# Peptides against a protein of PDB entry 3PBP: the designs that were tried, part 59

Target 1, 203 residues: chain A of PDB entry 3PBP
Amino acid sequence: LNEKDLNLILNKSLVMYESLDSTTDVIVKRNVIKQLQFVSKLHENWNSRFGKVDIQKEYRLAKVQGPFTINPFPGELYDYTATNIATILIDNGQNEIVCVSFDDGSLILLFKDLEMSMSWDVDNYVYNNSLVLIERVKLQREIKSLITLPEQLGKLYVISDNIIQQVNFMSWASTLSKCINESDLNPLAGLKFESKLEDIATI
Target 2, 203 residues: chain A of PDB entry 3PBP as posed
Amino acid sequence: LNEKDLNLILNKSLVMYESLDSTTDVIVKRNVIKQLQFVSKLHENWNSRFGKVDIQKEYRLAKVQGPFTINPFPGELYDYTATNIATILIDNGQNEIVCVSFDDGSLILLFKDLEMSMSWDVDNYVYNNSLVLIERVKLQREIKSLITLPEQLGKLYVISDNIIQQVNFMSWASTLSKSINESDLNPLAGLKFESKLEDIATI

## One batch from the design tools (peptide; aimed at target 1 N11 L114 I180 S183)

Design b2_p30_5_s3 (made by RFdiffusion4, then SolubleMPNN; from b2_p30_5, 16 letters changed)
Fold by OpenDDE base, seed 1:
Structure b2_p30_5_s3 (fold): chain B 203 residues (1-203), chain A 30 residues (1-30)
Amino acid sequence: as target 1 above (203 residues)
Amino acid sequence: SKEFEEQKKKVKEQLETKKKVGEFLIKRFS
């Protein structure tokens, strides 16, 4: 985490706070406020040793949000179990794709369309837990692990019994990134969301 | 700072765009 990243997190938290209104659920309000307070404190004390100690304690009280909602959820995967999860960066602006593998050998590529906060003082807090399905890739193999390399944008490595495969989705993710960064959805029209699968090594 | 405020504005725009992207994708694949 660097200063730039911290500023980004702070701004995200501020935007979330500013989105609150009279119709917002009280629990959501409280949670957003708590996160903003934490991030603000972190920002203020970034270079302070004393502040760092206190921040660590507060951070330990934060929890990951509850379950995600995948839209649409593939009906074919209803009876299968998720086995692995990975997050893949698609640009330097921290846009990312979430990948989940299933025990049928399927991969789903998901987009986080809403900004999520940590859970503060509430168990099983759920807000903005949306994940949007972009693509399903059927490998028809037992997926043992998912690996990402930070220097390789839009690439996921899938490890199965005897092979490492690369899933490359930059063909569409580059456009997606551009759309987000430029606030223009026009390039999404006609875009094909088809990743490239390539065998890279035998194991 | 002015830079910080500009960044905040940009972040807001990006978040709104991501929401719209989500809506687009849901519609596209439903």
Scores: peptide ipSAE 0.571, ipTM 0.930, DockQ to the pose 0.891
OpenDDE base, seeds 2, 3, 4, 5: peptide ipSAE 0.569, 0.568, 0.570, 0.569; ipTM 0.929, 0.928, 0.929, 0.929

Design b2_p30_5_s4 (made by RFdiffusion4, then SolubleMPNN; from b2_p30_5, 15 letters changed)
Fold by OpenDDE base, seed 1:
Structure b2_p30_5_s4 (fold): chain B 203 residues (1-203), chain A 30 residues (1-30)
Amino acid sequence: as target 1 above (203 residues)
Amino acid sequence: SEEFKKEIEKTKNILETKKKIGEFLIKKNS
């Protein structure tokens, strides 16, 4: 974490807090408040020795939420098991794509459309656990691993038994990044979410 | 500060945009 990341987390937490109203579920409200309190404390105590200790303690009390929901989930994948997961940066900010591979050789590219907080004081807390399907890439091979390189935006390396392939989705991810950063959806009109697959090496 | 307010507003806009992108993608893939 750097200062920029912390500021963004704080800002997101503040926005979530401000979104609370009388109709908000009590559990959600409590969780958002706890999240904001934690992040605020983290921000306040940034670079403080004592603050770090306290933050670590509080963080240990927080839990990761349960599973994500994928919308739509490809019906063909219901009978298959997820094998690998990767996160790929699409810009030099914080915009990212989530990739999940399945044992049928499929790779799905997913978008986090909602901001998720940690779970605080509540077991099995699930809120804003949304992932949205962007694209399904059918590789038709057993995927052993997914590799990303920080310096290569919008690129995923897929390792199978005999080949390394690159999935390049910058053709659409650059536009997506722009839409997010500029808060303008217009460039999405007519955009094709089709990644390029390239063989890199035989192994 | 005014700068902070702007940052918050920007964050709001980003989050709203992401939500709308999600809606767009869901509709596209449904």
Scores: peptide ipSAE 0.600, ipTM 0.941, DockQ to the pose 0.912
OpenDDE base, seeds 2, 3, 4, 5: peptide ipSAE 0.596, 0.594, 0.594, 0.596; ipTM 0.941, 0.940, 0.941, 0.941

Design b2_p30_6 (made by RFdiffusion4)
Pose (drawn by RFdiffusion4):
Structure b2_p30_6 (pose): chain A 203 residues (1-203), chain P 30 residues (1-30)
Amino acid sequence: as target 2 above (203 residues)
Amino acid sequence: SKDEEIEKVRKQLEMREKVGEYLIKLQEEK
C-alpha cells in the first residue's frame, strides 16, 4: 500500500463517516464506523519505507456482499449465462470498468457509481452494491476468455473461437475519468459510448 | 491540506453518482 493509495482510502473513509445521519441504517452505520476505525489503524501501522502494512487474521474474515444491482440490465441476457468477468483501468486513480461475458457472445461494460463500505459480519449485506451499464458489445462469437495488459488502459482482449479481438473504449473512457476527476458532467453530454472493436489476429 | 483532500474526494464521489444517473437515463432512452 503506497502513500497515495493509503490516503485515498482514508479520505474515502472520512467522507462516508461524515455522510452519516440518523436515517442511515444501523447495520450500515456500524460498518462505516468499523471501516474508519480499521483504515485508521492501518494508517497507524503503515511502514512508509516499504509501503506495506500487516493485517491481523481477524480483519481478513469477511462475508460476501451482493448481488450487485446491474442497472439497466439488458432484457435479452435473461436467456443467457454470464461467462467471465474482467477489470479494466481507465486512468491512474483506480477508476475502472467492470466487464462481463455472456453465452450470446455479448459483453456488458459496467461502472460502479456508489461507494461500497467494508463489511465483515453482515450476511447478505447489500449497500451501494450498485453497477451501471455503460455499453453492450455483441461480438456474435463464442467468447472463450477475457484478458488485460496492465500497460494499456481502457483496452480489453477478447479471445473468441479463432480470433483475438481488442475492445478499445478509451474513446469515451478518457472523457469519463476527466469528468469524475474534474467534477464536471457536461463533457458526457453527446458522447457516443461506442467502443472501437478490432481484430488482432487469428488463433 | 487534509481538509482540501477530503473535499476533493467527496466531489469525485458525488460526480460518480451523477454519472451513474446520467448513464441510466441515457440507456433507458435507447

Design b2_p30_6_s1 (made by RFdiffusion4, then SolubleMPNN; from b2_p30_6, 16 letters changed)
Fold by OpenDDE base, seed 2:
Structure b2_p30_6_s1 (fold): chain B 203 residues (1-203), chain A 30 residues (1-30)
Amino acid sequence: as target 1 above (203 residues)
Amino acid sequence: SMKEEIEKVKKKLETKKKIGKFLIEKRLSE
């Protein structure tokens, strides 16, 4: 965590706070407020010289939010189990794609369209936990692991029993990144969300 | 300014939300 990252988190937390209204669930309000308070204090107490932040112990116990939902969930995958998850950077501005593998050999590429907060007080806190389905890639292999390389944007390596395959989705992810960064959806029109699958190595 | 940065973040988040809706609609229309 650096100062720039902290600023971004603070800004995101502020935006989340501002999104609260009279219809927002009380638990959500409390959670968002606590996150904002923590991040604000963290920002205030950030010492760049020493890399030191004075934080309260209770805030150190924040937990990751509960499970995600996928929209729409592919009906074909209802009877299958997720096996691996990976997050792939698509640019240097912290835009990411989430990938989940299933035991049928499918990969789903997912977009996080909503900002998610940490859980601060409530066990099993769930809010804005939805991910949007972009693409399903059928490998028809038992997927052992998913590997990402920080220096390779928009690329996912899939390891199965006898092969390493690369999933390259920069064909559409570059456009997606541009849309996000420029706040313009126009380039999405007509865009094909088809990743390239390539065999890299045989094991 | 901090205010400007916040607005940028807001726009980005709103854009992401819109993209999400777009993607969902796309999948449902196929």
Scores: peptide ipSAE 0.582, ipTM 0.937, DockQ to the pose 0.900
OpenDDE base, seeds 1, 3, 4, 5: peptide ipSAE 0.579, 0.579, 0.578, 0.580; ipTM 0.938, 0.936, 0.937, 0.937; seeds 1, 3, 5 fail the geometry check

Design b2_p30_6_s2 (made by RFdiffusion4, then SolubleMPNN; from b2_p30_6, 14 letters changed)
Fold by OpenDDE base, seed 1:
Structure b2_p30_6_s2 (fold): chain B 203 residues (1-203), chain A 30 residues (1-30)
Amino acid sequence: as target 1 above (203 residues)
Amino acid sequence: SMEEEIEKVRKKLETKKKIGEFLVKKALAE
């Protein structure tokens, strides 16, 4: 965690807080407030060399949010089990794609369209747990692991059987990144979400 | 300014939401 990341988290938390209104669920309100409080304290501590902020207690109360939803979920995958998950950066601005592999040899590339928060003092907290399907890549291999390299944007390495394959989705991810960063959806028109699959090594 | 940064983040989040909506519609159309 660096200052830039912390600032981003803080700003996101602030935006979420500001979005609260009378129609917001009480549990959501409480959760968002607690997160903002924690992040604010963390930010304060980050800027203060001399301040002793005990954030351990609050941190222990934070949990990873519950199950995520994938929309739409490929019907063919209902009978299969997710095996691996990876997050791939698509730019230097912390935009990322989530990849999930299944035991049928499929990869799904997913977009986080909503800001997810940690859960605070609530078990099974679920809010903004949306993942949107971008692309399904069918490898038809037993996927053993997913590897990402921070210096290689929009690339995922898939280890399966006796082969290492590279999934390169920068053909569309670069455009997606631009859309996000510039707040312009126009470039999405006509964009093909087709990743390039290449064999890179035999194991 | 901090306010400007927050506004940028807000705009970015809104954009992501819209992108999600676009992608869902696209996926359902296929």
Scores: peptide ipSAE 0.581, ipTM 0.939, DockQ to the pose 0.917
OpenDDE base, seeds 2, 3, 4, 5: peptide ipSAE 0.581, 0.581, 0.581, 0.581; ipTM 0.939, 0.939, 0.939, 0.939

Design b2_p30_6_s4 (made by RFdiffusion4, then SolubleMPNN; from b2_p30_6, 11 letters changed)
Fold by OpenDDE base, seed 1:
Order: structure tokens, then sequence, then C-alpha cells
Structure b2_p30_6_s4 (fold): chain B 203 residues (1-203), chain A 30 residues (1-30)
């Protein structure tokens, strides 16, 4: 986490706070406020040793929100279990794709279309927990692990059996990144969401 | 300015939402 990332989180939290209205659920309001308070303190105490300690204590009160939903969930995967999860950066602005592997050898690539907050003071907090299905990649192999490299945007390495494969989705992720950063949807027209799969090594 | 940054973030979040809607429609059309 750097200053730029913190500023982004703060700004997102502010936008969420400003979006609160009379129709917003009370639990959501409380959660958004708690997150904003936390992030604000984190920002204020970014260079303070004492502030960092206090922030760590407060962070312990927060939990990762769950469960997630996938829309649409591939029907073929209903009987299978997720085995691995990875987050892959697609640009330097912290836009990311989520990848989940299943025990049938499938990978699903997912988009976070909604901003999700941490859970504060409430168990089983669920709000904006949906992920959007972009693509399903069928490897037909037992996936052992997912690896990402920070210097390689839009690339996922899949270890299965005795093979390392690269999934490269920059063919569409670059356009997606551009759309987000420029707030323009026009480049999505006609875009194919097809990743490239390549064998990298045998192990 | 901070205000401009916030507005940019707001636009990006709205864009992400619309992208999601687009993607969902695309999947349903398959």
Amino acid sequence: as target 1 above (203 residues)
Amino acid sequence: KKKEEIEKVKKQLETKKKIGEFLIKKQKAK
C-alpha cells in the first residue's frame, strides 16, 4: 500500500459515504461510516508510528466481507468446488481481475463492477458482493496453484500436473482498463473476451 | 484538486457498474 493507493481508497470511501441517503439500509450506513473513519485515520496517520499501531488495532475489528456471488454462475460448475483464487492487476491504477479455479480444471475470470467495503462490527455483512463473469477457460487439468507476477499485467500462471501455463487476457483487459480510466464504454463494442493460453514449461 | 479527484473516482465507479451490466448482458446472450 502506497500513498496513491491510500488516496484512492479514501476517495472511494468518500464517494460511498456521499451516496448514502434515506433509502440506504442502516447497517450499510454504519458500515460505510466505519470504513470512512478507518481510512481517514489511516490517511491522517500515514507517517506516524503511533498512528500505525492504533490503525492496526482498528483493522482487527474489520473482516473481509463474504460470501461472494458470481453473476452469472456457470451452471456446469454447480457441482464443482473452487480450489484457488487470484487477483491480477491489469494496469497501474489498481484495476484488477479476479480469477477462481475449480476442481474440474476450469478458470473463471471475474470483474468487480461494484465497490465492496470491509465488514465492520457485523458478522456476515453482505453488500456489493457480486462479481461478474467475464470468461470461462477450460484447462481440463487439476489446478494446483495460481501465480501472478507484479511486473506482468493481465497474466496468470497456472500450475497443473507437470505443466505451467500462462493465461494472458490483456487482449481485452487493456480495453477494459481504458474504459474505466477514461470513463468511456465505447471501446467495449465488439470486444472479444477470449484469453490466450500458452504452455510455458514442463515441471 | 481533491474535488476533481473525487469526481473522477465517482465517474470511474459508475463506469465499472455499467461495464458490469454490459458483461452480464453479454453472458446472458451466449
Scores: peptide ipSAE 0.620, ipTM 0.947, DockQ to the pose 0.913
OpenDDE base, seeds 2, 3, 4, 5: peptide ipSAE 0.618, 0.619, 0.617, 0.618; ipTM 0.947, 0.947, 0.946, 0.947

Design b2_p30_7 (made by RFdiffusion4)
Pose (drawn by RFdiffusion4):
Structure b2_p30_7 (pose): chain A 203 residues (1-203), chain P 30 residues (1-30)
Amino acid sequence: as target 2 above (203 residues)
Amino acid sequence: DTEEKEEEIEKVRKQLEMREKVGEYFRELH
């Protein structure tokens, strides 16, 4: 955990602690407070020279959150099954797109709009487990796998049956991160959220 | 130092609020 990232989760934790009011669900309030306490303890034991911190076994037992809401979910896909999931970096600030494969050779590019709180005990804990559809890409080929290279932002390799295709969504993803970082929604108006699809090779 | 820390927290807050607005934008787009 480098210094930049350590401070990022601390500040996110502080923003949520302040975001607490009385209507806030008791279980959620508990987790937010626990998250702040935990992130603070990490900050206290963080070894700056190594950029690392030890984590006791107690804090590693966490229960799953979900299911995430996928909004708006495409109606055709109710007849199919999800195959793979991949994470693609948009910028240098941990901003990412979640990608999911389906039986119909389709791809949904998703964005997480709500900040999650950390949770350890709560069963079936859902809260800000929210994803939003940005785009759908039908390759009409059998998608065998998804691959990413950390060196290339906003690009995803999709291995179909005899093709390796590259879905390139920096056309809109670059603008998306700018608005997130500049807190200005206007550049999104009129942007067509279409990814450049490109055949890389025959396999 | 305190003022710098406050500015960093506020920057993160604005980014998180913008993410919500971006999500609402895509929901309305569909």

Design b2_p30_7_s1 (made by RFdiffusion4, then SolubleMPNN; from b2_p30_7, 16 letters changed)
Fold by OpenDDE base, seed 4:
Structure b2_p30_7_s1 (fold): chain B 203 residues (1-203), chain A 30 residues (1-30)
Amino acid sequence: as target 1 above (203 residues)
Amino acid sequence: SEKKKKEEIEKTKKILETKKKVGQFFLERF
């Protein structure tokens, strides 16, 4: 975590807080408020020369939110089990794609369109946990693991029994990144969301 | 400056709003 990342998390938490209204669920309000309080304290302590982040005990009990939902969920995958998850950066500005593998050898590439808070108060907290389907890639192999390299934007390495394959989605992810950063979706019209699959090494 | 902080928050807000629209775009494809 660097200062830039912390500032981004703080700004996101502030925007989430500002989006709260009278119609927002009480559990959601509590989670967003606690997250903002935690991140704000972390930011204050980060800017303090003394490097001691005194994190109150209540904030140490925060859990990762789950489960996630996929929309639309591919009907062909209803009978299959998710095996791996990875997050792939598509730019240096914190835009990312989520990838999930299944035991049929499918990969799905997913977009996180909604900001999520952590679970602070309630077990199994679920809010804004939807991921949007971009692409399905069929490898027809048993997927053992997913690897990402921070220096390699829009690339996923898939490890199977005898092969390492690269999934490269920069053909569309560069345009997506630009659309997000410039707040203009026009370049997405007519774009093909087709990733390139390449064999990298035999194991 | 406080002005710069406010500008960065507004920029973040705009990005998050754009991401919601991107999500809607993908949903409409299927």
Scores: peptide ipSAE 0.597, ipTM 0.935, DockQ to the pose 0.867
OpenDDE base, seeds 1, 2, 3, 5: peptide ipSAE 0.595, 0.596, 0.594, 0.596; ipTM 0.935, 0.935, 0.934, 0.935

Design b2_p30_7_s2 (made by RFdiffusion4, then SolubleMPNN; from b2_p30_7, 16 letters changed)
Fold by OpenDDE base, seed 1:
Structure b2_p30_7_s2 (fold): chain B 203 residues (1-203), chain A 30 residues (1-30)
Amino acid sequence: as target 1 above (203 residues)
Amino acid sequence: SEAEKKKEIEEVKKKLETKKKVGQFFLERL
């Protein structure tokens, strides 16, 4: 986490706070307020030695929100278990794709369309926890691990028993990144969301 | 400046709204 990342989190938390209205659930309001308070303190104490200790204590009170919902969830995967998760950057502006692997050898590529807060008060806090399905890639292999390289945008390495494969989704992710950054969705029309699969090495 | 911070927040807001629209695009596609 750097100053730029912290500023982004602060600004996101402010936008979330400003979006609160009379129709917003009380639990959501309280959670958003607590997150904003925490991030604000973190920002104020960023360069403080003592501020870090108190922040760590407050951070321990926060939990990762879960579970996520995937929409649509592929019906063929209902009987299978998620095995790995990875986040892949698609640009230098912190746009990302989430990838989940399953024990059938499938990968799903997912988009975070909503900003998710941490849970601060409630153990089972669920709000803005949706992930949207972009693509399903069938590898037909047991997936042992997912690896990303920071210098390689829009690439995922899949390790199975005897092979390393690269999933390259920059064919569509570059356009997606541009659409997000420019606030223009027109280039998504007619775009094929088909990733390239390549064998990299035999193990 | 306060004006710069306000501009930055508005840019973040615009990006978040765009992401929502992108999500809707994907939901309508599948």
Scores: peptide ipSAE 0.574, ipTM 0.926, DockQ to the pose 0.866
OpenDDE base, seeds 2, 3, 4, 5: peptide ipSAE 0.573, 0.572, 0.572, 0.573; ipTM 0.926, 0.925, 0.925, 0.926

Design b2_p30_7_s3 (made by RFdiffusion4, then SolubleMPNN; from b2_p30_7, 16 letters changed)
Fold by OpenDDE base, seed 1:
Structure b2_p30_7_s3 (fold): chain B 203 residues (1-203), chain A 30 residues (1-30)
Amino acid sequence: as target 1 above (203 residues)
Amino acid sequence: SEEKKKKEIEEVKKKLETKKKVGQFFLERF
């Protein structure tokens, strides 16, 4: 985490706070407020020299939100188990794709369209927990690991028992990144969301 | 400084709204 990232998180938390109204669920309000308080305190206590923040014990009790939903969930994957998860950057502006592998050898590429707060007070806090399906890639291999390289945008390396494969989705992710950054969705129309699969090495 | 911060917040807000619309786009695609 750097100062720029912290500022972004703060600004996101502020936007979330400003979105609260009389109709917002009390649990959501509480979590968003606590999130903002936490991030604000982090920002105030940011030590740029050490890249560290002193986090009070009370805020360390925050948990990652869960469960997540995938929409639509591919019906063919209902009986299969998720095996790996990876996050892949598609630009330098922190736009990212989430990838989940399954034990049938499928990969799903997912978009996080909603901003989430952490769970602060309630176990199993659920709000804005949806991931949206972009693409399903069928590898028909047992997936052992998912690897990303920070310098390689929109690329995922899939490790199986005998092969390393690269999934490259920059064919569409570059356009997606542009759409997000420019706030214009027109370029998404007619775009094919088809990733390129390539064998990299036998292992 | 305050004006700069306000602008940054508005940019973030715009980006988040765009992401929401992108999500809707993908949902409607299937």
Scores: peptide ipSAE 0.570, ipTM 0.926, DockQ to the pose 0.889
OpenDDE base, seeds 2, 3, 4, 5: peptide ipSAE 0.569, 0.567, 0.569, 0.569; ipTM 0.925, 0.924, 0.925, 0.925

Design b2_p30_7_s4 (made by RFdiffusion4, then SolubleMPNN; from b2_p30_7, 16 letters changed)
Fold by OpenDDE base, seed 2:
Structure b2_p30_7_s4 (fold): chain B 203 residues (1-203), chain A 30 residues (1-30)
Amino acid sequence: as target 1 above (203 residues)
Amino acid sequence: MEEEEKKKIEEVRKKLETKKKVGQFFLDRH
């Protein structure tokens, strides 16, 4: 974590806080407030030589939220089990795609459209945990692992029993990144969300 | 300093709002 990342987290936490209203669930309010308080305290003490705030204890109390909700969930996958998850950067501005593999050999590429807070207070905190389906890629192979390389934007390596395949989605992810960064969705119209699958190596 | 910070926050807000719209775009395709 660097100062830039901390500032981004702080700003996100502020925006989340500002989104709270009278209709927001009390648990959500409490959680967002606690996150903002933690991040603010961290920010205040970041340059402070003396602020040994036991950030470690407070951070240890924070939990990751429960399972994601995938929308729409492909009906064909209801009887299958998720096997792997990976996050793939599509730019240097922290835009990312989430990929989940299933035991039928499917990959789903997912977009995180909502900002998710950590859980600070309640076990099984679930809020803004939705992921939106972009694309389904059928490999028809048992997927053993998913590998990403930070230097390779919009690329996912899929390891199966005897083959390494590359999924390259920069054909659409570059446009998506631009749309997000420029706050203009017009270029998404007519865009094909079809990733390129290539065999890289036989194992 | 405050104006620059406010601008950064607004940029983040705008980005998050855009992401929500992108999500809706994908939902509408299905």
Scores: peptide ipSAE 0.572, ipTM 0.918, DockQ to the pose 0.893
OpenDDE base, seeds 1, 3, 4, 5: peptide ipSAE 0.570, 0.569, 0.571, 0.571; ipTM 0.919, 0.919, 0.919, 0.919

Design b2_p30_8 (made by RFdiffusion4)
Pose (drawn by RFdiffusion4):
Structure b2_p30_8 (pose): chain A 203 residues (1-203), chain P 30 residues (1-30)
Amino acid sequence: as target 2 above (203 residues)
Amino acid sequence: DEEKEEEIEKVRQQLEMREKIGEYLRELNS
């Protein structure tokens, strides 16, 4: 955990602690407070020279959150099954797109709009477990796998049956991160959220 | 202390913008 990232989760934790009011669900309030306490403790034991911190076994037992809401979910896909999931980096600030494969050779590019709180005990804990559909890409080929290279932002390799295709969504993803970072929604108006699809090779 | 406040506010604005983007995309794709 480098200094930049350590401070990022601390500040996110502080924003949520302040975001607490009385209508806030009791279980959620508890987790937000626990998150702040935990992130603060990390900050206290963080070894700056190694950029690392030890984590006791107690804090590593966490229960799953979900299911995430995928909004708006495409109606056709109710007849099919999800195959793979991949994470693609958009910028240098941990901003990412979640990619999911389906039986129909389709791809949904998702965006997480709500900040999640950390949770350890709560069963079936859902809260800000929210994803939003940005785009859908039908390759009409059997998608065998998804691959990413950390060196290339906003690009995803999709291995179909005899083709390796590259879905390139920096056309809109670059603008998306700018508005996130600049807090200006206007550049999104009129942007067509279409990814450049490209055949890389025959396999 | 002032720098820490500015960093927290910047993060807050980014998180609020992400929510607004989410609303915008839901409306666009509905």

Design b2_p30_8_s1 (made by RFdiffusion4, then SolubleMPNN; from b2_p30_8, 13 letters changed)
Fold by OpenDDE base, seed 5:
Structure b2_p30_8_s1 (fold): chain B 203 residues (1-203), chain A 30 residues (1-30)
Amino acid sequence: as target 1 above (203 residues)
Amino acid sequence: EEKKKEEIEKVKKQLETKKKIGEFLIKRFS
């Protein structure tokens, strides 16, 4: 984490807090408030030795949210099991694509359309756990691992038994990033969500 | 303070945009 990233997280947490109203569930309110408090404390104590220790303790109290909801879930994958998950950055503003692999050799590329918070002192906390399906890539091989490189935006490396393949989705992710950053959806009209698959190396 | 407000508003717009993008994508691929 750098200062820019921390500021973004803080601002996101603030926006989430401001979105709370009288109709918001009490558990959600509590969770969002705790997250904001944590991030605020982190921001205030940034680069302080004392702050780092306290932050680590508080972070240990937070848990990752429960199951995600994928919409639409591909019907063909209903009988298959997810094997790997990866997050791929598409720009320098923490916009990202989530990739999940399945034991049939399929990859699904997913978009986080809602801001997700950590779970704070609540078991089975689920809120804003939405993932939207963008693309399915069929590799038809056993996927051993998914690798991402921070310096390579919109690229996913898929390792199977005998080959390393690169999935490059910058063809559409660059437009998606632009839409987010400029708050304009117009460029999405007519956009093809088709990634490029390339063999990188034989193992 | 004004810069901070602008940054928050920008993030707010981005989050709203993401939500709208999600709705768009769901409609397109459903």
Scores: peptide ipSAE 0.611, ipTM 0.942, DockQ to the pose 0.925
OpenDDE base, seeds 1, 2, 3, 4: peptide ipSAE 0.611, 0.610, 0.609, 0.608; ipTM 0.942, 0.942, 0.941, 0.941

Design b2_p30_8_s2 (made by RFdiffusion4, then SolubleMPNN; from b2_p30_8, 14 letters changed)
Fold by OpenDDE base, seed 5:
Structure b2_p30_8_s2 (fold): chain B 203 residues (1-203), chain A 30 residues (1-30)
Amino acid sequence: as target 1 above (203 residues)
Amino acid sequence: SEKEKEEIEKVKKQLETKKEIGKFLIEKNS
C-alpha cells in the first residue's frame, strides 16, 4: 500500500461515514466511525514503514472472509461445497474480483457491488457482504488451492492434483475497471464475461 | 479542501457505479 492507496481507503471510509443516517444500525455506525478514525490517524501521521504495515493488516480485514451472499447463486452449485476463496486485483485502484471454487471443479467469479468496512468491535462483523455472479468457469477437476500474484492483474492460478492452470479475465476486467473508475456503464453493453483458461505447468 | 471534496465526490460516484454494475450483472445472469 502506498499513499495513493491510503487516500483511497480514507475517501472510501469518509463516504461510508457520510452514508450513515438515523436508520443505520448502531453496530454499523460504530464500526464505520472507528474505521474512519483509524484511517484518518494513519493519514495524518503517514510514514511508509509503519503506516504500510498497519494499513495492510486492517485492509485484509475488509476483504471477503464470509459470511457473504452470492446473487444469483448458480442453481447447479446448490448441492456442492465451496472449497477455496481468493481475491484478484484488476487494477491499481483496488478494484478486485472474488473467486470461489467448488468441489465439483467449478470456479465462480464474483463482483463486490458494495463496499465492506473493517471489523473493529464485533467479532465476525460483516457489512455489505454482497457478491454478484460474473462468470462460472468449469474445470471439472478437484481444486486444491487458488493462488494470486499481486503484480499479475486479473490472473488466478488454480492448482489441482497434477496441473496448474491460469484463469485470465482481463478481457472483461479491464472494461469493468474502466467503468468503475470513470463512473460510466456504457462499456458494459455487449461485454462478454468469458475468461481464458491456460495450462501453465504439470505437477 | 475543495480538492478533497472533489475526491470524495469521485468516490461516491464510483460506489454508485459499482452498485449499478451489480444490478446489471444480476439481470444478466437471471
Scores: peptide ipSAE 0.642, ipTM 0.936, DockQ to the pose 0.898
OpenDDE base, seeds 1, 2, 3, 4: peptide ipSAE 0.641, 0.642, 0.639, 0.640; ipTM 0.936, 0.937, 0.935, 0.936

